# Peptides against a protein of PDB entry 3J47, part 84

Target 1, 121 residues: chain A of PDB entry 3J47
Amino acid sequence: IRLTNQLKSLKGLQSKLKDVVEYLDKVINKELPINHTILGKLQDVFNLLPNLGTPDDDEIDVENHDRINISNNLQKALTVKTNDELMVIYISNLVRSIIAFDDLIENKIQNKKIQEQRVKD
Target 2, 69 residues: chain B of PDB entry 3J47
Amino acid sequence: YEEKEESNLAATKSMVKIAEQYSKRIEEEKELTEEELKTRYVGRQDPKKHLSETADETLENNIVSVLTA

## One batch from the design tools (peptide; made by RFdiffusion4, then SolubleMPNN)

Design b2_p19_7_s4
Fold by OpenDDE base, seed 5:
Structure b2_p19_7_s4 (fold): chain B 121 residues (1-121), chain C 69 residues (1-69), chain A 19 residues (1-19)
Amino acid sequence: as target 1 above (121 residues)
Amino acid sequence: as target 2 above (69 residues)
Amino acid sequence: SLNELIEKQIKASELLREI
């Protein structure tokens, strides 16, 4: 469910971005007037998006480094963070799997002992 | 779309909580393993079963956390 | 490394299902 919702949100964003690009192309070609309302909403979205465009190395705001999927340099640092988080989760899952495996082995050994006792009776 | 965005935000908040609880979950897994070891020595099946169930629950929670990340 | 870790987890899960 959560993954499906994320995928749907991403698809919706992609469609909206495509519509904006198409609109901007029409405005550049003087086919349509600039819709100020759409542009204002788009600007608000871009302001909420981490700065994708400026190559200036310096202001890597340390605070937002913890969050998921934002823009290439920030995205690279975020990708590293996401990778680290995924590694931790992976290690945790591995440990749980090992514990579950140990329990299953013990259960099998116990079941075998019970069967052997039943055959002796 | 908005409903999915809200769900993703909730998932992100849950990840922060999961990170805090992760250490506690690891400790719970260790306790289950110790209980299994004790049960192996005592020959009682009941503590081992409980340990196995708790380990499985911990595993499921980690899988959900991975799917949310 | 992450992909290798994921593959190991999948294999471990498969082994657990067989027991």
Scores: peptide ipSAE 0.525, ipTM 0.856, DockQ to the pose 0.022; fails the geometry check
Fold by OpenDDE base, seed 4:
Structure b2_p19_7_s4 (fold): chain B 121 residues (1-121), chain C 69 residues (1-69), chain A 19 residues (1-19)
Amino acid sequence: as target 1 above (121 residues)
Amino acid sequence: as target 2 above (69 residues)
Amino acid sequence: SLNELIEKQIKASELLREI
C-alpha cells in the first residue's frame, strides 16, 4: 500500500512534468498560450526542488544532508541517505533472519528428540 | 497523489525514526537471543517461543521498513 | 550494492518461511 502510493505520486509527478514539457513546447511553437496557473504551480514545485542546473553556485550547504525530500544535489545526498537507511534495514533483517534460523534449528532439534523418545517407548 | 505524497513524507520521517530505532531494535534482538539462550538452559519452552515470536516480529518490522524505504 | 542486500533479504525471508 505505502509503496503503491509512493509510486502513484511519482507517476503523477512524471505525468505532470510531461504535461509541462508539452505545454512549454507548444508555447515555444506559439500554438497555445501559457497556462499561467499550471506554470505557477510548476514553478513553485521547481522552486521547492533543489536547483539541478546551475553548476556554479558552490554553496553546497553541507548541513541539509539530512532532509530526505530535497531534489538533485540533495537527491544525491538523499540517495546516499536512502542507501544508508536501506543498508541498516538490510542488516537488521539479516540479524532477525539469523535469530529466526537459530530458533528453527532449536525447534528441529527438539522435534528430533521427541521423535527419538517416541521410538524408544 | 497528495495523499500518497503525504504518506511518502510520513514514510521518510518514519525511516529516520526507524534508523534511530534500528540500533535499539538490534539491542532488543540481542536481548531476545539472550533470553532464548537462557530458555535453552532452563528447559522452559515458553520463553523460547516468546523469543522466537519476538524475533519474527522484529523481522517483519524490518521487512516492512525495507518495503517502506 | 543495495539491490544485492535486498535480494539477500528476500532470500533470507524465503528461508524463514520454509522454516
Scores: peptide ipSAE 0.554, ipTM 0.867, DockQ to the pose 0.024; fails the geometry check
Fold by OpenDDE base, seed 3:
Structure b2_p19_7_s4 (fold): chain B 121 residues (1-121), chain C 69 residues (1-69), chain A 19 residues (1-19)
Amino acid sequence: as target 1 above (121 residues)
Amino acid sequence: as target 2 above (69 residues)
Amino acid sequence: SLNELIEKQIKASELLREI
């Protein structure tokens, strides 16, 4: 369910982005007037997106290390953080699995002891 | 689309909470292991079962966190 | 790698289901 919702959202964004590109191409070709409302919304979206632009500014602003696979260089730093978080989650799951396994082993040992006692009776 | 976006945002917030609760979950897991050890000595299966159940719940929460990440 | 960790976790989860 969650993955399906994420995929649907991504597909919707992709479709909208495609429509914007097509619109911009038509405006450049003077086929259609600029829709100021759509452009304003798009500008707002771009302002919320990490700067995808110039490769030269090495300023990895360390502050917005959030999980979101945002665009280009900032996205790489965020990806590293996400990997670290996933590693912690993985280790935690492993520890839980070990504990569960230990409990299962103990249960099996107890069951065997009970069976051995029943055979002796 | 909006419902999925809202769900993803909620999931992200949940992951932050999971990171904060991670230490607590580790401690709960240790407590369960101690109860199992005690049960091994006392011969009471019920505490061991409860420990196993708590460990399973902790594992499930971690899996959900991974799926959300 | 993260992928290796995920694979190990999946294997551990499968083992837990078998018990």
Scores: peptide ipSAE 0.535, ipTM 0.855, DockQ to the pose 0.023; fails the geometry check
Fold by OpenDDE base, seed 2:
Structure b2_p19_7_s4 (fold): chain B 121 residues (1-121), chain C 69 residues (1-69), chain A 19 residues (1-19)
Amino acid sequence: as target 1 above (121 residues)
Amino acid sequence: as target 2 above (69 residues)
Amino acid sequence: SLNELIEKQIKASELLREI
């Protein structure tokens, strides 16, 4: 469900970006007037996107290192953080799996003992 | 799309909390394992069951965290 | 790799489901 929602959101964004590109091409070709509202929204989106084009702002790297991968350079640092987080989650899941297996083994041993007692009776 | 965006935002906020909760979850898993060990020695099934349930809850939370990540 | 770790977790979960 969550992954499906993320994929749907990404597809929606992709479609919107495509529409914007098509609109910009039409404006460049003088086929349509510039929609200021769409451009304003797009500009807002670009401002919210990590700056892919200006590597020079070192300070923005530290605060955004904590935020999810949208943009490549910031994305690399964010990718490292995301990888670390995923690793922690993986280790946690592994530990929980081990605990569950331990409980299962114990349950099997107990069941075996109960069966052995029933055969002796 | 909007519902998914809200879900992604919630997931991102959850990820920040997951870092803090992860340490706590590890401790909870240890406590469950100790209770299972104690129950194995004492022969009491109830503490072991509780430990197993808490471990399962911790696993589920980790899986949700991975799915959110 | 992270992907390999995820695959291992999936396999572990499948084994747990069989028990």
Scores: peptide ipSAE 0.534, ipTM 0.858, DockQ to the pose 0.023; fails the geometry check

Design b2_p19_8_s2
Fold by OpenDDE base, seed 4:
Order: structure tokens, then sequence, then C-alpha cells
Structure b2_p19_8_s2 (fold): chain B 121 residues (1-121), chain C 69 residues (1-69), chain A 19 residues (1-19)
């Protein structure tokens, strides 16, 4: 369910991003004014992107979002925020993993010492 | 999509909280590491085990945070 | 920046654990 919702959100975001890109292209071409509402929504989506998927999924969207953010400071800020959050989460996981690994190593060392002592006795 | 967007918005807010929680978790991890170090020095398995468990819990929380973020 | 700081702290904590 959650993954499905995330996928749906990602698809929605993708569609929205496409719309934003199209809008931005039109703005660049002076065909349309900047739609702040779309940009705001896109930013919201970006802010939600970290929640929508794995960093890999976010990276793909982040590239698109980053491009959009280049056009909109707010969107860029949101993308950066998302990236920062993802980074924090990633690092946190990494640290936890390292700690767990260290504990495992220590446990193994202790077990080995115990075994050696048993052999000596 | 709207429901997901709302969920994502909530998640984003949660991410900010998660960042704060992460900082706290990092501190907790440090504390666990210190306890592990103490356990290594004292040779007591119990503190080491506790540190390991706390580290695992911290990791789990981070994973959950990643999933929720 | 705060996130980065937290990351640095975490890294430092990890390094401390390794030492």
Amino acid sequence: as target 1 above (121 residues)
Amino acid sequence: as target 2 above (69 residues)
Amino acid sequence: SKVEESLKELQAALEKKRA
C-alpha cells in the first residue's frame, strides 16, 4: 500500500514535473507568465519526494526538480532541503550500520577469545 | 495522487522532525559507542550488548526515518 | 547546514567508535 502510494505519487510528480517543464519552456519563450501555483505545487512535490521513494527515485526526480528549481528559487530550496534530508537519513543509516558492525566484530572477537580460553583449559 | 501528496507533505514535515530526531539519534549513537567502549574496557558483556542493541535500535530508527522521510 | 552538521557529528561518532 505505501509503496503503491509512493509510486502513484511519483507518477503524479513526474506528470507534474513534465507540466512544469512545459510551463517553464513556455515562460522562457515568453508565451506564458510564470505560474507560481505550479511552481509551488512542484515544490511541494519535491518536498514530498524524499518521502515518495528511495534516493535513487528522488535523484531522478531531483534532477528534474533541480532543473525546475533553477527556474524557481523556492523549488531549488525545496530540492536542496529534500536532498539534505535524504543525506541525513543516509548518513544516519550508515552510522548505525557501522555501529552495528563494530559490535558484531567485538562480539566475534569475544567469542573467539572465549573459545581460545576453553581450548587452553 | 492528492492523498499521496498530502501524505508526502506530512512526511516532509516529519522529515524536518526526523532531521532533529536524527541529530538526537546521532547523539544516542555516540552514547552507545561510548558504552561499547566502556564495555570493552570493563570486559563486561552486558554493557556491550546494551550498546549493540542501542546501536541497532538507532539504526532501525534511521531506517524507519528514511522510509518515512 | 544543520543536516550537514549532523552528518559530520555522526561521522565523528562513527570514527570515535572505530578508534
Scores: peptide ipSAE 0.460, ipTM 0.838, DockQ to the pose 0.023; fails the geometry check
Fold by OpenDDE base, seed 1:
Structure b2_p19_8_s2 (fold): chain B 121 residues (1-121), chain C 69 residues (1-69), chain A 19 residues (1-19)
Amino acid sequence: as target 1 above (121 residues)
Amino acid sequence: as target 2 above (69 residues)
Amino acid sequence: SKVEESLKELQAALEKKRA
């Protein structure tokens, strides 16, 4: 279910991105004005779709987007915000893991001490 | 797609709140770790156990947050 | 930045526990 939802989201994002690209191409060709609504929707997509990449990867995506002239300041800001949020989550998980590991080590040390005491008895 | 977008927006708002809570939890976890360290020196296991339990709870919450993100 | 600092502190705490 989760994977399916992720895939669906990715497909939706891909479709939307394609639409944005097509729109941007038309804007570049002066066929259409800049659509603020599309930009807003793209921002929403970025906010909703935490990039599975590391914050650094997200920065790379922003840079690539800037090269494509599709990345407006708002999209960049949203991407940065998303990256920061993902980074916080990642760090939090890491911290929890470290604490859990520390407890395991302590338990192991205690068990070893208990075993040594039993051998002495 | 629209429903998913709405859900994602709600999730994003929740994530901001979770981040704030997480910062607080991290600090609480640190306090427990210090207590565990002190307990290790005193030879009493009880404070250390409590710290470990708090750390586990914090980890579980982070995992849930990742799963919901 | 705060999260990163917290992570570093946690890592340091873990290292101290191992010693």
Scores: peptide ipSAE 0.432, ipTM 0.831, DockQ to the pose 0.018; fails the geometry check
Fold by OpenDDE base, seed 3:
Structure b2_p19_8_s2 (fold): chain B 121 residues (1-121), chain C 69 residues (1-69), chain A 19 residues (1-19)
Amino acid sequence: as target 1 above (121 residues)
Amino acid sequence: as target 2 above (69 residues)
Amino acid sequence: SKVEESLKELQAALEKKRA
């Protein structure tokens, strides 16, 4: 459910961006006037988003290096943080699996002992 | 879309909390292991089962954390 | 590093349970 919602949000954003690009192309070609209301809202969104569009600005804010990828350019620094978090989660899952396996083995041993006692009787 | 966006934001905040909870989960896992050891000595199946269940719950929480991350 | 340390502690606890 959570992943699906995230995917839906991303798809919605992608669709909106596509519409904006198409609109901008029409404006450049002098086919349509600029929709100021939509562009204003989009500009606000872009201003709130870490600069996705300037690949050249190396300013990966070092402070956000440990956080999950929200946006493409900060995404590099955020990717490192995400990778670290994923590694931790992976290791934790492994440990839990090992514990569960140990319990299973113990249960199996107990069951064998019970069966052996029943055969003796 | 807005509901999903809010959910994603909540998930991101949850990741920070998960890091803290991860340390706590490790401790909970240790406690389960100790209970299992005690159960081996007492010979009661119930404490051992409880330990196993807690370990499973900890694992599930980690999986959810990965999915959120 | 802190996560790795926590992992090591968990591993040690698991080993103790097996013994």
Scores: peptide ipSAE 0.466, ipTM 0.838, DockQ to the pose 0.017; fails the geometry check
Fold by OpenDDE base, seed 5:
Structure b2_p19_8_s2 (fold): chain B 121 residues (1-121), chain C 69 residues (1-69), chain A 19 residues (1-19)
Amino acid sequence: as target 1 above (121 residues)
Amino acid sequence: as target 2 above (69 residues)
Amino acid sequence: SKVEESLKELQAALEKKRA
């Protein structure tokens, strides 16, 4: 389920990015004004999805116009936030693992003591 | 796509909640360690086992949270 | 920082338990 959702989101993002590129090209050519609707939808997607864009998309965005740079900065900020959250979770898991390991060692020590007592009896 | 987006939003909200509860979980883990220490001094195995089980449950919850994030 | 502090405290508690 999660993988399927991720794939679907990625496909949706890809489609949206293509639309944005097409729109930007038209704006550059002065054929159309800036379409705020597409930008709004993109912003909504960015707010809902912690992972915005692939490294390739980021590279493409860096090479493109100033507005793309702003969008890239926002995406980068969101990515950093997500990374921080993941880091916190990782550290928490590590701490729990350490506690569990300590308990395991204690259990082993106790078992050894019990065995030694049995040998003496 | 919409369903996935909704799921991601829900997951994000859950992550925020997890972050808020993180400090509490850390304190609970600390308490478990203290109980284990006390059990070592008293020579009672049962409290140590209980502490270990609680720590394991906490770890499992964190793992599930990571998988959700 | 708070998480790191909590982690350090946990590590210290574990070390005390091992001693």
Scores: peptide ipSAE 0.414, ipTM 0.826, DockQ to the pose 0.017; fails the geometry check

Design b2_p19_8_s3
Fold by OpenDDE base, seed 1:
Structure b2_p19_8_s3 (fold): chain B 121 residues (1-121), chain C 69 residues (1-69), chain A 19 residues (1-19)
Amino acid sequence: as target 1 above (121 residues)
Amino acid sequence: as target 2 above (69 residues)
Amino acid sequence: DKIKESLEELEKYLKEKKE
């Protein structure tokens, strides 16, 4: 029963991850805008993943503990990697937004200057 | 176990490549910003527009790379 | 100036990731 529930949870996570990838592909293809909320939720999921792999201290034989620890370490490493990638994406999006804002400000200044010149004429 | 390790190694290598591409894109964005600054000082609109367009392209590529990872 | 600061922060983050 417990193993079956764990497998079910893992399958659910896998399905969700697939959905996220599909969404990201649509964003890449300019079919959908980038959703920062989805990225934040993905980060939260990854931050919670290491906690899901903490073996309860119950009597599982020492050999199984080592295998579980290796699997947990790998999962942690993957989680860290994913977090780093998400952070890079977030920063990149922030930089794009700042550049776009600067362009907007400059355009506004130019428009104001043109209007002032028209009033003097 | 060996198959999983190999898969993880391949994934790690792919991430390093993505990071390098990201660094290059950041540099391209910086170049665009410098051109915009120069255009602002010279009063020429065309260089500023070009810088903005290059920055947008760099950001788009970064988003695509993250989505593909 | 804000754009420059954001770029510097991104570069710093990339450097930290390479370590």
Scores: peptide ipSAE 0.463, ipTM 0.838, DockQ to the pose 0.037; fails the geometry check
Fold by OpenDDE base, seed 2:
Structure b2_p19_8_s3 (fold): chain B 121 residues (1-121), chain C 69 residues (1-69), chain A 19 residues (1-19)
Amino acid sequence: as target 1 above (121 residues)
Amino acid sequence: as target 2 above (69 residues)
Amino acid sequence: DKIKESLEELEKYLKEKKE
């Protein structure tokens, strides 16, 4: 469910971005008048987007390093953090799986003992 | 799309909390393993079952954390 | 014993990540 929602959100964003590009192309070609309200909202969105184009290490706000790989430069630092988190989660899952297997093995041993007792009776 | 975006934001906030809780989950997993070991000695299925269930819950929480990350 | 070792490694990794 969560991954599906994230994928849907990403697809929605991609569709909106495509619509914006198409709109901007039409405005550049003088096919449609400039909608100032839409442009203002787009500018706000771009300002909220991490700077994709400037590789300058200095503007990586330390707080944003911890969040998911949405945008490229800040996203690279975020990607590293996300990878580390994924590794921790993976190891945790492995440990849980090992515990579950140990319990399963013990249950099987107990079941065998019960069957052996029933055969002796 | 908006509902998913809100869910992703909530998931991101929860990820920090999950990282903090990770150490606690490891401890809970250890406790379950100890209970399983104790159950092997006592021969009672009930404590072992409880340990297995808790280990499964911990695994599910880790999977949710991975999906959130 | 192997489970315990795996848990200890996980705890170590989590500690290293927190630093």
Scores: peptide ipSAE 0.493, ipTM 0.854, DockQ to the pose 0.029; fails the geometry check
Fold by OpenDDE base, seed 5:
Structure b2_p19_8_s3 (fold): chain B 121 residues (1-121), chain C 69 residues (1-69), chain A 19 residues (1-19)
Amino acid sequence: as target 1 above (121 residues)
Amino acid sequence: as target 2 above (69 residues)
Amino acid sequence: DKIKESLEELEKYLKEKKE
């Protein structure tokens, strides 16, 4: 459910961005007048999501170091954070798998002992 | 879309909390392993079952963390 | 015998992870 919602949000954002690009192209080509209301909303979106449109500025914003890479500069810092999180998850899963395996082995040993006792009776 | 955005924000906040909880889960896993060792020595099945259940819960939490990441 | 060996290997792995 959560992943599906995230994917839906990303798709919605992608669609909106495409619409904005198309609108901007029409304005540049003088096919449509500049809609100030739409531009204001877009500016608000950019203020909330800084650096999504400027791939060239390599400055890693330190504040987003712990969040998912949405933008390239922010994306590098976020990539490091994501890698660290994935590493922790991987180690945790490995530990859980080992414990589960130990329990399975113990259960098998116990079952074998029970069978041996039954054969002796 | 709005519902998804809210869910993503909640998931992000949950990741920070998961990191803290992960340390606690590691300790719980160690306790289960010790219980298993004691069960092997005493030859009682009940402690082993409890250890296995706790290990499974820890594994489930890790899977949820992976899905949230 | 194989089960016993597997248990010993798992115990060794858990010990190494704890260190």
Scores: peptide ipSAE 0.423, ipTM 0.837, DockQ to the pose 0.013; fails the geometry check
Fold by OpenDDE base, seed 3:
Structure b2_p19_8_s3 (fold): chain B 121 residues (1-121), chain C 69 residues (1-69), chain A 19 residues (1-19)
Amino acid sequence: as target 1 above (121 residues)
Amino acid sequence: as target 2 above (69 residues)
Amino acid sequence: DKIKESLEELEKYLKEKKE
């Protein structure tokens, strides 16, 4: 369900981006007037997106260390943080699995004991 | 799209809380395992079952966190 | 109009991701 919802959102975004590109092409070709409201909204969207374009300037301000979900270029720096978080989650899952297995073993031992008692009766 | 967005937002907030609660969950899991160990010695099935259920819940929460990440 | 609506939805999504 969650993955499907994410996929739908991504598809919606892709379709919208395509429409925007087509619109911009029409504006460049003077087929349509420039819609300033759409351009303003697009600009706002780009401002909300992590900086995609200029990889070269060295001083990526280290300050945004912890926020996982930000867009692609910031995503590289965030990838390290995301990896650390994923590692923690992985370890947690392993611990939970170990506990669950321990409980299963205990349940089996108890079931065996109950069966042995029933055979003695 | 809106439902998915809401779900993703909820999942993200849950991840933040999971990071904070992770240590607490580990401790709770450890306590349950200790209780299970004690229950093995005492022969009372109920505490062991409760420990197992809590461990399963903790595991489920971790899986949800992984799926959200 | 459809593009505007789609942009608003995208902005909302990005805002929700930042939170």
Scores: peptide ipSAE 0.485, ipTM 0.839, DockQ to the pose 0.040; fails the geometry check

Design b2_p19_8_s4
Fold by OpenDDE base, seed 1:
Structure b2_p19_8_s4 (fold): chain B 121 residues (1-121), chain C 69 residues (1-69), chain A 19 residues (1-19)
Amino acid sequence: as target 1 above (121 residues)
Amino acid sequence: as target 2 above (69 residues)
Amino acid sequence: NKIKENLEILKKKLEEKKK
């Protein structure tokens, strides 16, 4: 469910970006008037997007570590954080799997002992 | 889109809570392993089963956390 | 014995993540 919702949101964002690009191209070609409402919403989205544009300013504001979705540079720092979280989850899953396997092996050994006793009786 | 955004926000809040609970889950997993070891020494299946069940619960919670991440 | 070894490997991985 959650992954499906994330994929749906990403697809919707992609479609909206494509529509904006197409609209901008039509405005440049003077085929359509500038839709101020769409541009205003796009500007709001860009203002909510931390500045994607300056590659050089090293001030990766540490505060934006939590917001995985927004900006590519912020997304890079967030990708590192996400990778760390994924790694923790992966290790935790491995631990649980190992414990489950240990229990399975012990159960198998016990079952084998019970069968050997039944054959001797 | 809006439903997914709301779901992502809820997921992010859940991730913070998962980070806080992660240490507790690790401890619960260790306790299960100790009970399994004790069961091997005593030859009793019951403590070992309980340890296995708690380890499985801990694993499921981690998987849900990953899906939320 | 093998279970103990797997637990040790898991502990090592956890320590490596903390570094």
Scores: peptide ipSAE 0.424, ipTM 0.841, DockQ to the pose 0.021; fails the geometry check
Fold by OpenDDE base, seed 3:
Structure b2_p19_8_s4 (fold): chain B 121 residues (1-121), chain C 69 residues (1-69), chain A 19 residues (1-19)
Amino acid sequence: as target 1 above (121 residues)
Amino acid sequence: as target 2 above (69 residues)
Amino acid sequence: NKIKENLEILKKKLEEKKK
């Protein structure tokens, strides 16, 4: 359910972006007038997006490490953070699995001892 | 779309909470292991079961956290 | 013994994550 909702949202965003690109192309070609309302909203979205612009490696803006979704440089930093978080989750799962196995092994040993006692009786 | 966005926001908040709770879950896992050790010494089957159940719950919470991430 | 070793490995990984 949750993953499906995320995919739906992403698909909706993709469709909207495609529509914007098509609209911008038509405006550049002077085929359609600029819809000022849509452009204003798009500008607001772009202003909320981390600056996609300069490929210069250096400005790893430290602050926005938490928000995964926004464009390449921030996305790289966010990818690193996400990777670290996934690693932590993986380790935690491994630990739980080890504990569960330990309990299972001990239960088997106890069951075996009980069976051996029953055979001696 | 809005419902999914809200779900994603809730997921992100849950991830932050998971990070905070992770240390607590690790401690709970240790407690379970200690109870298993105690159960091994005392021969009490019930404490061992409780430890196993808490470990399983901790594992499940981690899996849910991974799926939410 | 093996269980104890696994638990120790787990503890080490947890401490590494805390650093």
Scores: peptide ipSAE 0.444, ipTM 0.843, DockQ to the pose 0.021; fails the geometry check
Fold by OpenDDE base, seed 5:
Structure b2_p19_8_s4 (fold): chain B 121 residues (1-121), chain C 69 residues (1-69), chain A 19 residues (1-19)
Amino acid sequence: as target 1 above (121 residues)
Amino acid sequence: as target 2 above (69 residues)
Amino acid sequence: NKIKENLEILKKKLEEKKK
């Protein structure tokens, strides 16, 4: 359910961004008048979206490490965070797998002992 | 869309909580492994089953965490 | 013996993750 909702939100955002790009292209081409209300809302969205547009490499703002922000620098910081989370998950799965294998080995040893006792009787 | 955004925010907060819970689950897993070792010495099968079930539950919770990340 | 070795590997990985 949560993953499906996240995917739906991302798809909706993608569609809206596409519509905005198409609108901006039409305004640039003078096919449509500038709708100030839509542009104001878009500016508000961009102000809430940390700097997607500035290619300047250096300011990795440390605070936004926790938010899934799409910007390349933020995406790099998010990629590092995601890599750390994935590493934690991987280690966790490995630990669980080892425990499961230990249980399987013990079960096999017990089964063998039961079989050996049955052959002696 | 708004419901999904709220759900994603809740999921992110839950992920931090899951990391803390994961550390606790690792300790619980260690305790189970020690109980298995003791059970091997005593020759009783029942503690081993409980350990295996707890390890499986821990594994399932990690898989759900991976799917949520 | 193998179970003990696997347990030791798990402990080592947990310690590495704490650093």
Scores: peptide ipSAE 0.430, ipTM 0.836, DockQ to the pose 0.020; fails the geometry check
Fold by OpenDDE base, seed 4:
Structure b2_p19_8_s4 (fold): chain B 121 residues (1-121), chain C 69 residues (1-69), chain A 19 residues (1-19)
Amino acid sequence: as target 1 above (121 residues)
Amino acid sequence: as target 2 above (69 residues)
Amino acid sequence: NKIKENLEILKKKLEEKKK
């Protein structure tokens, strides 16, 4: 459910971005007037989007690397944070699986002993 | 889209909470494994069963965390 | 014996994650 919702949101964002690009191309070609309301909302979205493009010199504070950085540096930091989280989840699942297997093996050994006792009886 | 965005925001908050609780879950799993080892030495089935159940619960919580992430 | 080894591997991985 949650993954499906995230995928749907991403698809919706992609479609909206495509529509914006198509609209901007039409405006550049003077085929359509600029819709100021859509452009203003898009500009607000772009201003909220982390600056992906310009590696301007401002000090990448290493301390923000653990925080969700949305810019390319921020996106890299977000990617690192996401990778760390996924790694933690993966190791936790592995640990749980090992414990579950250990219990399963013990249960099988116990069941075998019970069966061997019943055959003697 | 809005419902999914809200779900993603809730998921992100849940991921932060999961990251904070992850260390605790790992410790709980380790404790369960230690109890299983103790049960093997004592020959008491009950502590081992409880350890297995706690490990399964910890695994389920990690799976939910992965599905949330 | 094998279960004990798996448990030890699990403990090592947990310690590596704490570092």
Scores: peptide ipSAE 0.455, ipTM 0.853, DockQ to the pose 0.020; fails the geometry check

